# Peptides against a protein of PDB entry 3T7K, part 137

Target 1, 248 residues: chain A of PDB entry 3T7K
Amino acid sequence: KAEKILARFNELPNYDLKAVCTGCFHDGFNEVDIEILNQLGIKIFDNIKETDKLNCIFAPKILRTEKFLKSLSFEPLKFALKPEFIIDLLKQIHSKKDKLSQININLFDYEINGINESIISKTKLPTKVFERANIRCINLVNDIPGGVDTIGSVLKAHGIEKINVLRSKKCTFEDIIPNDVSKQENGGIFKYVLIVTKASQVKKFTKLINDRDKNETILIVEWNWCVESIFHLNVDFTSKKNVLYQKK

## One batch from the design tools (peptide; made by RFdiffusion4, then SolubleMPNN)

Design b2_p21_4_s4 (from b2_p21_4, 8 letters changed)
Fold by OpenDDE base, seed 3:
Structure b2_p21_4_s4 (fold): chain B 248 residues (1-248), chain A 21 residues (1-21)
Amino acid sequence: as target 1 above (248 residues)
Amino acid sequence: SKVDEYKKKVEEDLKNVKELP
């Protein structure tokens, strides 16, 4: 069926998209439309897997979803597109009136607001955002909203190698892991990096660390610090936004 | 049209999206 529908076009574009969707197309597409999209070089996946070499996300806007946050770790993210791209494309293809010799849909007309070339260009870097920031091992409190698995998965996608989950009420100093990174000359390296949810946790962890490992560098942040870093694909250590405690 | 159904569904999906806290 798809072949018959597409036969009216003299030339078909190859968009070369390997995409996931978030905030749109939850029920997917019908079989004919999937086949049409596939013939146009648009493959949509249900889940993010590294083996799929995903390069695109469809979303109506910037969203704080696991998929959206992880899409910024694609290598590279080539396109972040509004779902209207697919809708307009399928509309044009299914149109009986248009003796169109070609499909006239430009990807660049459907960019998600706020995902610009500066963001896209950073996804071409050989390192991940937290890797560039010398954050390899972090401590994450077990009571984080969204759950340690989901949050941890996002952080790992962005270059954090080890996530130590702290039982915030029961943890001791020995439960806190150091951020094991070699001192590079120009990077602010924090020996202890923690993501916390409460001011009481800041007080607890700062005391535990300062009492047992005096004069070491500490960074304690909110989850929003990570989110902002991901959305900008840059860690700004000059900003105090979402930083709860910092000792250099 | 099926395309119109997708459009309506996109609007619904956005309302029902589960964002991280």
Scores: peptide ipSAE 0.627, ipTM 0.960, DockQ to the pose 0.869; fails the geometry check
Fold by OpenDDE base, seed 5:
Structure b2_p21_4_s4 (fold): chain B 248 residues (1-248), chain A 21 residues (1-21)
Amino acid sequence: as target 1 above (248 residues)
Amino acid sequence: SKVDEYKKKVEEDLKNVKELP
């Protein structure tokens, strides 16, 4: 059926999109429309898998969703597009009135507001945002809103290799893992990196670490510190925003 | 049309989106 619908066009574009959707198309597409999109080089996936080599996200705007945050880790993210791209494309294709020889839809007209070329260009870097910041091993409190699995999955997508989950009420110093990164030239490496939710956790962990390892560097942040770092694809160590404790 | 249905659902999907805290 899709072939018959597309046969009226002399030339078909190949958009070369491997995409996920967030905040749109929750019900997916009908079989004919999926086939049409596939023939135009648009493949939509339900979930993010590294093996799929995803390069695109559809969303109506910047969203704080797992999919959107992970899309910024694509290698590269080529396009971040509004759902209107698909809608207008399918509308043009299904139109019986227009003897259109060509599909006239430009991807650049459908860019998500706030995802600029500066963000897209950073997704072409050979390293992930936390990898560039020398953050590979972190401690995460078990009572984090959103859950350790979801938060951990986002962090791993962005270059954190090891996530140690701390049971905040029961943990001891021995439960805290170091950020085991080789000394790189020009970057302050924090030996202990922790993501916490409460001021009581800051007091607990700072005491535990300082009592046992007094001279070591410590970074304690909120989840929002990670989110801001992801949305900018850059860690700003000069900012005190969402930093709860820092010892250099 | 099915395309019109997609357009209507986009607004609904945005309202129902689960953002992380």
Scores: peptide ipSAE 0.628, ipTM 0.960, DockQ to the pose 0.841
Fold by OpenDDE base, seed 4:
Structure b2_p21_4_s4 (fold): chain B 248 residues (1-248), chain A 21 residues (1-21)
Amino acid sequence: as target 1 above (248 residues)
Amino acid sequence: SKVDEYKKKVEEDLKNVKELP
């Protein structure tokens, strides 16, 4: 039993981690190790649910997975840790040789490269990244790689409230929804925001919008624009990277 | 040890991870 294994320690840390894993521990842990982790305040969940108040992700590096992208929307993301944290922790606990009175593993030694305090600090903000960017309603083409459900779920986690799926071949202007945000004076609001996959879609949507609503602001981006915005927890409207069309 | 198995599996899991396009 985990209790017998842990009994050799005078004091146990409480790490207070509610975590998901990506790119590691696909098979999970054995029952004893799960119990050990639980006793140390480490709870690992299979899926992301808002009710679980997740605050941690385990991954070997920054990954472009649904779980990793969504972890950056945690409130806050307290820790992004390498799986070696768990491995070293369990090694120390299962070690018979060292009469270790204490577990000497520091979470900060296991941070995922590229997830720095600047990123972590932004997860403490009261708003989500796209909310801060005044992007609440978007149009998403139905042929997006990864599927509209997965992509849409990630976008919603990051503050997009409404995702309109466009049938790229059959859509009309009437199918395109506006980004209904209150006009803030600071000029950074696009009336139409679209995520597309092809240059032909850019041509189509720009034509449809400009023919019917000639003076409106348009932002057409690739999915990579969203991903980069998520990884930085900031939308850079000055960057042309992954922007296919912009009309201010 | 089972812990050593976790380490090996982490390397495999990384290779098999399904990233979004």
Scores: peptide ipSAE 0.629, ipTM 0.960, DockQ to the pose 0.867
Fold by OpenDDE base, seed 2:
Structure b2_p21_4_s4 (fold): chain B 248 residues (1-248), chain A 21 residues (1-21)
Amino acid sequence: as target 1 above (248 residues)
Amino acid sequence: SKVDEYKKKVEEDLKNVKELP
């Protein structure tokens, strides 16, 4: 059926998209439309797997979803597109009125607002955002909203190698792991990096660390610090936004 | 049209999206 529909076009584009969707197309597509999209080089996956070499995200706007945040870790993210791309494409293809010899849909007309070439270019870097920031091992409180698994999965996608989950009420200094990064000559490395949810945790962890490992560098941030870093694909250590405690 | 159904669904999906806190 898809072949018959597409037969009216002299040439078919190959968009070469391997995509996931967030905030759109939750119900997927009908069989014919899936086949059409596949013939146009558009493959849509339900979940993010590294083996699929995903290069595209469909979303109506920048969203704070697991899929969207992880899409910024694609190698590279080639396109971040609005769902209207697919809608307009299918509309043109299914249109009987248009004596269209060619599909006239340009990917660049459907870019998600706020995902610019500067962001896309950073996804081509050989390193992840937290790797570039010399953050390898972090401590995450167990009461983090969204859950440690989801948050941890996003962080790992962006270059965090080890996530130590802290039981905030019962943890001791011995439960806190250092950020084991070889001192690069020119970068401020924090020995202890923690993601916390409340001021009482800041007080607790700062005390535990300062009492046992005096004069070490400490970074305590909110989850929003990570999110902002991901959306910019850059860690700004000059910003105090979402930083709860910093000791250099 | 089926395309109109997708448009409507996209709008609904955006309203129902679960963002991380």
Scores: peptide ipSAE 0.628, ipTM 0.960, DockQ to the pose 0.879

Design b2_p21_5_s1 (from b2_p21_5, 11 letters changed)
Fold by OpenDDE base, seed 1:
Structure b2_p21_5_s1 (fold): chain B 248 residues (1-248), chain A 21 residues (1-21)
Amino acid sequence: as target 1 above (248 residues)
Amino acid sequence: DEYYEELKKKNEEDLKNAVEL
């Protein structure tokens, strides 16, 4: 059926999109439209898998969803597009009124506001954002909103190798893992990196670490520090925003 | 046209229902 619909066009674009959707298209597409999209080189996936080599996200705006946050780890993220791209494309293809010999939809007209060339360019880097920041091993409190698995999965997509889950009420110093990274000559490394939810956890963990390992560097942040770092694809260690405790 | 206008409305609902971290 899709072939018959597309036969009216002399040339078909190949958009070469391997995409996921977030905040849109929850119900997916009808069979004909998915076939049309496939013929135009647009493949929509339900879930993110590294093997699929995803290069696109569809979303109405910047979102703090798992899919959106992970899309910034794509290698590269080529396009972050509004769902109207698909809708306008399909509307044009199904239009009987337009004697259009060609599909005239430019994907650049549908870019998500705030995802600029600077962000896209950083997704072409050979390293992940937290890898570049010399953060490989972190401690995550077990009461994190969104859950440790989801949050942990996002952090891993962005270069965190090891996530240690801290049971904040029962945790001792021995439960806290160091950020074991080789000292690069030109970058400050925090020995202990922690993501926490409460001021009481800051007090607890700072005490535990300082009582047992007084001379070591500590970074305690809230989840928003990670989100901001992901959205910028850069860790700004000069910013105190979302930093709860820092010892250099 | 109606189908795609409904799809836009569904997308507005999907946005409202999006789980943000």
Scores: peptide ipSAE 0.702, ipTM 0.970, DockQ to the pose 0.905
Fold by OpenDDE base, seed 5:
Structure b2_p21_5_s1 (fold): chain B 248 residues (1-248), chain A 21 residues (1-21)
Amino acid sequence: as target 1 above (248 residues)
Amino acid sequence: DEYYEELKKKNEEDLKNAVEL
């Protein structure tokens, strides 16, 4: 059926998109439209897997969803597009009125507001954002909104290798893992990095660390610090925004 | 045409239901 629909066009574009969707197309597409999209080089996946070499996200705007945050870790993210791209494309293809010899849809007309070339260019870097920041091992409190698995999965996509989950009420100093990074000359290296949700956790962890390892560097942040770092694809260690405690 | 207008409405719902972290 798709072939018969597409046969009216003299030339078909190849968009070369391997995409996921967030905040749109939850129900997917009908079989004919999936096949049409496939013939145009648009493949949509339900889930993010590294093996699929995803390069695109469809979303109506910038979102703090798992898929959107992870899409900024694609190698590279080529396009972040509004869902209207797919809708307008399919409408043109199914149109009986338009004797269109060619499909005239430009991807650049459908860019998500706020995802600029500067952000896209940073996804071409050989390293992930937290890797560049010398953050490889973190401590994450178990009461984080969104859950440790989801939050942890986003952080891992962005170059955090090890996530230690802290039981905030029961943890001791021995439960806190160091950020085991080689001393690199250029950048703020913190021995202890923690993501917390409450001021009481800051007080607890700062005491535990300072009582047992008084001279070490500590970074305690809220989740928004990670989100801002992901959206900028850069860690700003000069900013105090979303930093709850810092000891250099 | 109606199908794609319904699809737009569903996308508006999907946006409202999006789980943000």
Scores: peptide ipSAE 0.702, ipTM 0.970, DockQ to the pose 0.923
Fold by OpenDDE base, seed 3:
Order: C-alpha cells, then sequence, then structure tokens
Structure b2_p21_5_s1 (fold): chain B 248 residues (1-248), chain A 21 residues (1-21)
C-alpha cells in the first residue's frame, strides 16, 4: 500500500500537478505508483478535458503531438516536465537505503528544454494565441496531414472558434468562409484565413477569392505557421516563414 | 530499479511512436 511506503517520510510535498503525458508513459503506471503520485498531488490524465483544469505536461522534449500542442493552451500551463521527474521521484520513494526524512526532488530541475518562463508566462494571458491575432474563423483543406479533426481540435484549443473544411478539388468561392472579426483599428485582420498543404491550393484559392471578392485581405499559411505560432504563443505577422500568400 | 529501467526503455519506444502533426 502507498500509505505504508510514504509513512517513512515526515513531510510529503504537494506538487499540485494535473498532467497529461505525451511521448512517455503510454502503458501508464502500476496501482501503487498511481496511489503514491496521487498522495503527492500528482494526477495524470489519459486525455485532455477542459474540466480537469490541467496545468502540466510530461514529455521527453518539445513534441508536435496533439497533447503537447494543446498543453500550451492550458490556463495556465504551470510546468512542462521531463518524465524523469516521475521516475526519479518514485525511485527515491521506493529506495530502502535512504533514511530520507524528506523527498528531495525539485520540479525546476526537470523542465523540458525550450519551454521557459517566457512561454509559461504567456499561458497566463486571458486570451488564446489566435484570438490575440484576430483569427477566429479559418478554412482548412481536407487533405491536411494528421486529419482535420485533430488539427482542428488543436486550433480550437488555441482560440479558433470556427473551422471550415474545404474539399480542395471541389470547393468554390461560396465554400470559403470569412474570418468574422470586428475591425479593430490597429490589428492586421485578414478577411480570409486558409491553411493549405500545396501550392496548387494557393493558386486556386487566391483566384477564387480575388475573382469574387476583390481587394480583400487574405492569409494563406502552412500548418507549420500554426505550430510555430503555438510554440511561441505569439503570431508574428512580420515573418514570412510558412506564409504562402499574404494580401494586406 | 529494474522496473524503472524498463520504464525508461518503454518511454524511448513511446517517443519513437509519438504521432507528430
Amino acid sequence: as target 1 above (248 residues)
Amino acid sequence: DEYYEELKKKNEEDLKNAVEL
């Protein structure tokens, strides 16, 4: 029983972690270790649900997984930790040799490389990254790698309200939705935002839009533009990286 | 200790199997 194992410690830390794992712990934990982690205020969830108020991600490094990308939308993300935190913690707790009166594991020693306080601080903002960028409605091509549901779910986690799926071979201008955002005077608002996979789609959509809705603002990007925006928790409209077409 | 070394090996496999978008 976890209680008997933990009874040797005079004080137990409360880490207050509500976490998901990605790229680690796919098989989960044994019952005793789950009980131990729970007693230390570490709760691991199989899936991301908004109701769980998740604040932590376990991953060996920065990953482009659905869970990792969504973890950057947590409110806030308090910690992004390497799985070695859990392993070292459990090893120390199960160690019979150490007459340890206290658990000596510091969360800060296990931070994922590249997830710094600057990133963590942005997760405390009251808005999501695409919301701050005035991107609420997007058009997504149906042939996106990873699938429209997964990609769409990540985008929604980051403040995109509406995802219109375009059948790239069959779509017409009428199938393209505008990004319905109130004109804020100082924000680069694009009327049409599209995520595409191919240069042929850029040519098609630019023609469709420009033929029917002349002089409107258009942003056509690759999925990598979204990923970079998520990893930085900032949309850089000055960068041309992963931008396929832009009309201001 | 052996259990946790196996767990590390499994994590290495989990990383390889991670679906990146």
Scores: peptide ipSAE 0.703, ipTM 0.970, DockQ to the pose 0.925
Fold by OpenDDE base, seed 2:
Structure b2_p21_5_s1 (fold): chain B 248 residues (1-248), chain A 21 residues (1-21)
Amino acid sequence: as target 1 above (248 residues)
Amino acid sequence: DEYYEELKKKNEEDLKNAVEL
């Protein structure tokens, strides 16, 4: 059916999109529209897999969803597009009135507000955002909203190699892992990096570390610190925003 | 097309239902 619909066009664009959707198209597409999109070089996947070499996200705006946060780790993210791109494209293709010999839809007209070329360019870097920040091993409290698996998967997508889950009520100093990074001369390396949810956890972990390892560097942050770092594809160590405790 | 107007309405609902971290 798609071939018959597309046969009215003399030339078909190849958009070369491998995409996921978030905050839109939850029910997917009908079979004919999927086939049309596939013939235009638009492949939509239900889930993120590294093997699929995804390069696009569809979303109505910047969202703090798992898929959106992970899309900023694509290698590269080529496009972050509004769902109206697909809708307008399919409407034009199904239009019986327009003797259109060509599809006239420009991807750049559908960019998500706030995803600029500066963000897109950083997704072409050979390193991930937390890797560039010398953060490889973190401690994550087990009571984090969204769950340790989801949060952990986002952090791993952005270059965290090891996530140690802390049982906040029962943990001891021995349960806290160091951020094992080679001493690179030029970057402030924190020996202990922790993501926490409560002020009581800050007090607990600072005491545990300072009582046993008094001279070591500590960074304790909220999840929002990670989110802001992901959205900027940069860690700003000069900012105190979402930093709960810092010892240099 | 009615189908694509319904799809827009569904997308508005999907946005409201999006699980943010």
Scores: peptide ipSAE 0.703, ipTM 0.970, DockQ to the pose 0.923

Design b2_p21_5_s2 (from b2_p21_5, 6 letters changed)
Fold by OpenDDE base, seed 5:
Order: sequence, then C-alpha cells, then structure tokens
Structure b2_p21_5_s2 (fold): chain B 248 residues (1-248), chain A 21 residues (1-21)
Amino acid sequence: as target 1 above (248 residues)
Amino acid sequence: DEYFEKLKEKNKEDLEKAKEL
C-alpha cells in the first residue's frame, strides 16, 4: 500500500532519521504510515537502545522526560524536531489534490525551540557531559523523585559510570563511594559527589564525610543541577544554582 | 483530514501526560 501511495512522486527524500518520540505519538502510527516513513529514511523506535544509533528526537518542546534528556546524549543528536514535521509530511503524501511531483518538507523548519546548533554541536564531542566534568561515580539518595533507576539511567547516558544508591535514613560513611577519577590538572575534581532531595540529607552527609574524611572535596547538588548540566551539555562549577553544599 | 486532527489532539494529550523528571 505504501509503495502505491509513494509511486506518484518522482523523487523521494532520504531523511536518515533514527528517532524516538516524547510528549507525542504515544499511540504510534498505523502500518501504512510506518512503511511510508521507513521508505523516506525515517525509523521511529519505542525505546532508546545504544545499538540503534539514534540521531533524532521528536517532541513538541524541550521536556524533562527520560527520552528527551537521554536524546542529548546521542552521538550525535542530528535533529530535535517538532511532531508537526511528521504530520505535515504524511499530509502531503496522502493528499490526492496536490499534484506534487516532490515532497517539499525542510527539517530545519521544524526544529524544537531552544535546541540550537550550539547544543547540537556539543553532541558531536567524543566525551559525555559528566565525563568532561570528571564525575564518574556519584551517590544518589533512594528517595529521588522519578526513581533511582530512571534517574540513574539518564545519568549513565551522560557519562556517569557508577551510581551508588544511598538509603538516606540508614546509610553510614562506609556506604558513600568516592568519585574515583585520576587527578586531571585543569578541572575541579570532587572526591564525593552526591545528589540529594532534602536539607536534612545535606547535614547528614556533610557530617559523615567531614568527620571521617577530613579536608576532602565534596559536591552536594539537587537533581536540577544535573538537568541544567544536561540541557547545556556543560557543567558550570562556578554556578551556585542548585548546589546545596560544596567544599573545594 | 479528520485523521490528522485527531492525531494533533492526541499529541496534546501526550504532552500533558509526559512524565517529567
């Protein structure tokens, strides 16, 4: 059926998109439209897998969803597009009235507001954002909104190798893992990095660390610190925004 | 086309249901 529909066009574009969707198309597409999209080089996946070499995200705007945050870790993210791209494309293809010999849809007209070339260019870097920031091992409190698995999966996509989940009420100093990063000359390396949700956790962890491992570097942040770092694809250690405690 | 209007409406619902972290 798709072949018959597409046969009216003299030339078909190849968009070369391997995409996921967030905040749109939760019900997917019908079989004919999937086949049409496939013939145009547009493959839509339900889930993010590294093996699929995803390069595109469809979303109506910048979102703090798992898929959107992870899409900024694609290697590279080529396009972040509004769902209207697919809608307008399929409308043109299914139109019986348009004597269109060619599909005239430009990907650049459908860019998500706020995802600019500066962000896209950073996804071409050989390292992930937290890797560049010398953050490889973190401590994450178990009461984090969104859940430790989801939050942890996002953090891992962005270069955190090890996530230690802390039971905030029961943990001791021995449960806190160091950020095992070799001293690089030019970057602020924190020996202990923690993501917490409450001021009481800051007081607890700062006491535990300072009592047992005096004079070590500590970074305690909110989840929003990670989100802002992901959205900028850069960690700004000069900013105090979403930093609850730091010791240099 | 009614199909595409329904698709746009569903996308609005999908946005509202999106789980933000």
Scores: peptide ipSAE 0.691, ipTM 0.969, DockQ to the pose 0.944
Fold by OpenDDE base, seed 3:
Structure b2_p21_5_s2 (fold): chain B 248 residues (1-248), chain A 21 residues (1-21)
Amino acid sequence: as target 1 above (248 residues)
Amino acid sequence: DEYFEKLKEKNKEDLEKAKEL
């Protein structure tokens, strides 16, 4: 059926998109539309797998969803597109009225607001955002909204190798792991990096660390610090935004 | 056209249901 629909076009574009969707197309597409999209070089996947070499995300806007945050770790993310791209494309293809010899839809007209070329260009870097920031091992409190598995998965996608989950009420100093990164001379390396949810946790962890491991560097942040770092694909250590405690 | 309008409506619902972190 798709072949018959597409046969009216003299030339078909190859968009070369391997995409996931977030905040749109939850029910997927009908079989004919999937086949049409596939013939146009548009493959939509249900889940993110590294093996699929995903290069695109469909979303109505910038979202703080797991898929959206992880899409910024694609190698590279080529396109972040509004779902209207697919809708308009399929509308044009299914239209019987237009003797359209060509599909006239430009990907660049459907860019998600706020995902600019500067962000896209950073996804071509050989390192991940937290890797560049010398953050490889972190401590994450167990009461984090969204859950430790989801949050941890996002952080890992962005170059954090080890997630240590802290039971905030019961943890001791021995439960806190160091950020084991080789001293690069030029980058502020924090020995202890923690993501917390409450001011009481800041007080607890700062005391535990300072009492047992004096004069070490500590970074305690909110989850929003990570989100902002992901959205910018850059860690700004000069910013105090979402930093709860810092000892250099 | 009705199909695509329904698709847009569903997308609106999908956005509302999106789990943000």
Scores: peptide ipSAE 0.691, ipTM 0.969, DockQ to the pose 0.930
Fold by OpenDDE base, seed 1:
Structure b2_p21_5_s2 (fold): chain B 248 residues (1-248), chain A 21 residues (1-21)
Amino acid sequence: as target 1 above (248 residues)
Amino acid sequence: DEYFEKLKEKNKEDLEKAKEL
């Protein structure tokens, strides 16, 4: 059926999109439209898998969803597009009125506001954002909104290798893991990196660390610090925004 | 046209239901 619909076009574009959707197309597409999209080089996946070599995200705007945050870790993210791209494309293809010899839909007209070439260019870097920031091992409190598995999965997608989950009420100093990174000459390295949800946790962890390892560097941040770092694909250690405690 | 309008409306609902972290 798709072939018959597409046969009216003299030339078909190949968009070469391997995409996921977030905040749109939850119900997916009908079989004919999936086939049409596939013939145009648009493949939509339900879930993110590294093996699929995803290069595109569909979303109405910048979202703090798992899929959107992980899409910024794609290698590279080629396009971040509004769902209207698919809608307008399918409308043009299903149009009976226009003797359209060609499909005239430009991907660049559908870019998500706030995802610019500067962000896209950083997804071409050989390293992940937290890897570049010398953050490999972190401590995450168990009461984090969104859950430790989801948050941890996002952080891992962005170069964090080890996530230690802290039971905030019961944890001791021995439960806190160091950020084991080789000192590169020019990078500020924090020995202890923690993501916390409450001021009481800041007080607890700072005390535990300072009582046992007084001379070491500590970074305690909110989840929003991670989100901002992901959205910018850069860690700004000069900013105090979403930093609850730092000891350099 | 009705199909695509329904799809747009569903997308609005999907946005509202999106689980943000």
Scores: peptide ipSAE 0.691, ipTM 0.969, DockQ to the pose 0.928
Fold by OpenDDE base, seed 2:
Order: sequence, then C-alpha cells, then structure tokens
Structure b2_p21_5_s2 (fold): chain B 248 residues (1-248), chain A 21 residues (1-21)
Amino acid sequence: as target 1 above (248 residues)
Amino acid sequence: DEYFEKLKEKNKEDLEKAKEL
C-alpha cells in the first residue's frame, strides 16, 4: 500500500534516520505510515539499544526524559527534531490535491530549540562527558527520584562505568567506593563522587569520609548537576550550581 | 485533516505525561 502512495513521486529522499521518540508519538504510527517512513530511510524504535546505532531523537522540546538524556550519548546524534517533521512529511505524502513530483521537507527547519551544532558536534567526540571529566565510579543514594536503575542507566550511557548504590540510612564508610581513575596529571580527579538528594546525606557522607580518609578529594552533587552536564555535554568544575560539597 | 489534528492533540497529551527525571 505504501508503494502505491509513494509511486506518485519521481524521487524519494533517504533521510537515514534511526530514531526514538519522547514526549510524542507514544502510540506509534499505523502500519502504512511506518512502511512509508521506512521507504524514506526513517526507522523508529520503541527503545534505545546500542546495537541499533541510533542517530536521531524526536521530541517537541528539550526534555529530562530517559530517552532524551540518553540520545545525547548517541555516536553521533545527527538530528534532534520536532515531531512536526513527521507530521508535515506524512501530510505532504498523503495529500491528494497536488501533483507533487518531489518531497520538499528540510530536516534543519525542524531542529529542537536549544540543541545547536555545538551540542551535536560534541556527540562526535570519541569519549563520553563523564569520561572526559575523569568520573568513572560514583556513589548513588537509593532514594533518588526516578529510581537507581533509570538514573544509573542514563549515567552509564554517558561514561560512568560503575554505579555503587548506597543505602543512605544504613551505609558505613566501607560501603563508599572510590572513583578509581588513573592519575592523569592535568585534571582535578575526585577520589569520592556522590549523588545525593538531601542535606542530611551530605553531612553523613562528609563525616564518614573525613573521619576515615581526611586528606582525600570529595565531590557531592545533586542529580541536576548530572543533567546540566549532559545537556551541555561538558562538566564545568568552576560552577557551584547543584554542587552540595566540594573538597579539592 | 482530522487524523493529523488528532495526532497533534495526542502529542500534546504525550508531552504532559512525559516522565522527566
């Protein structure tokens, strides 16, 4: 059926998109529209898998969803597009009125506001954002909103190798893992990196670490510190925003 | 087209339901 609909066009573009959607198209597309999109080189996936080599995200705006945050870890993210791209494309294809010889839809007209070429270019780097920041092993409190599995999955997509989950009420110093990064000469390496939700956790963990390992470097941040780092694809260690405790 | 208007309305609902972290 899709072939018959597309037969009216002399040339079909190949967009070469392997995409996921967030904040749009939750119920997917009908079978004919999926087939049309596939013929145009647009493949939509339900979930993110590394094996699929995803290069595109559809969203109405910048969102703090799991899919959107993970899309910034694609290798590379080629396009971050508004859902209107698909709507306008399908409208043009299904239009009976015009003897349209060509599909005239430019991907660049549908870019998500705030995802600029500077962000896209950083997704072509050989390293992930937290890897570049010398953060490989972190401690995460078990009461984190969104859940440790979802938050942990986003952090891993961005170069965190090991996530240690801390039971905030019962944990001891022995439960806290060091950020085991080889001493590179030129970068501020924090021995202990923690993501926490409450001021009481900051007091607890700073005391535990300072009582047992007094001279070590500590970074304690909110989840928002990670989100801002992901959205910029850069860790700014000069910023105090969302930093709860820092010992250099 | 009624189909595409419904799709836009549904996308608005999907945005409102999006689980932000």
Scores: peptide ipSAE 0.692, ipTM 0.969, DockQ to the pose 0.929

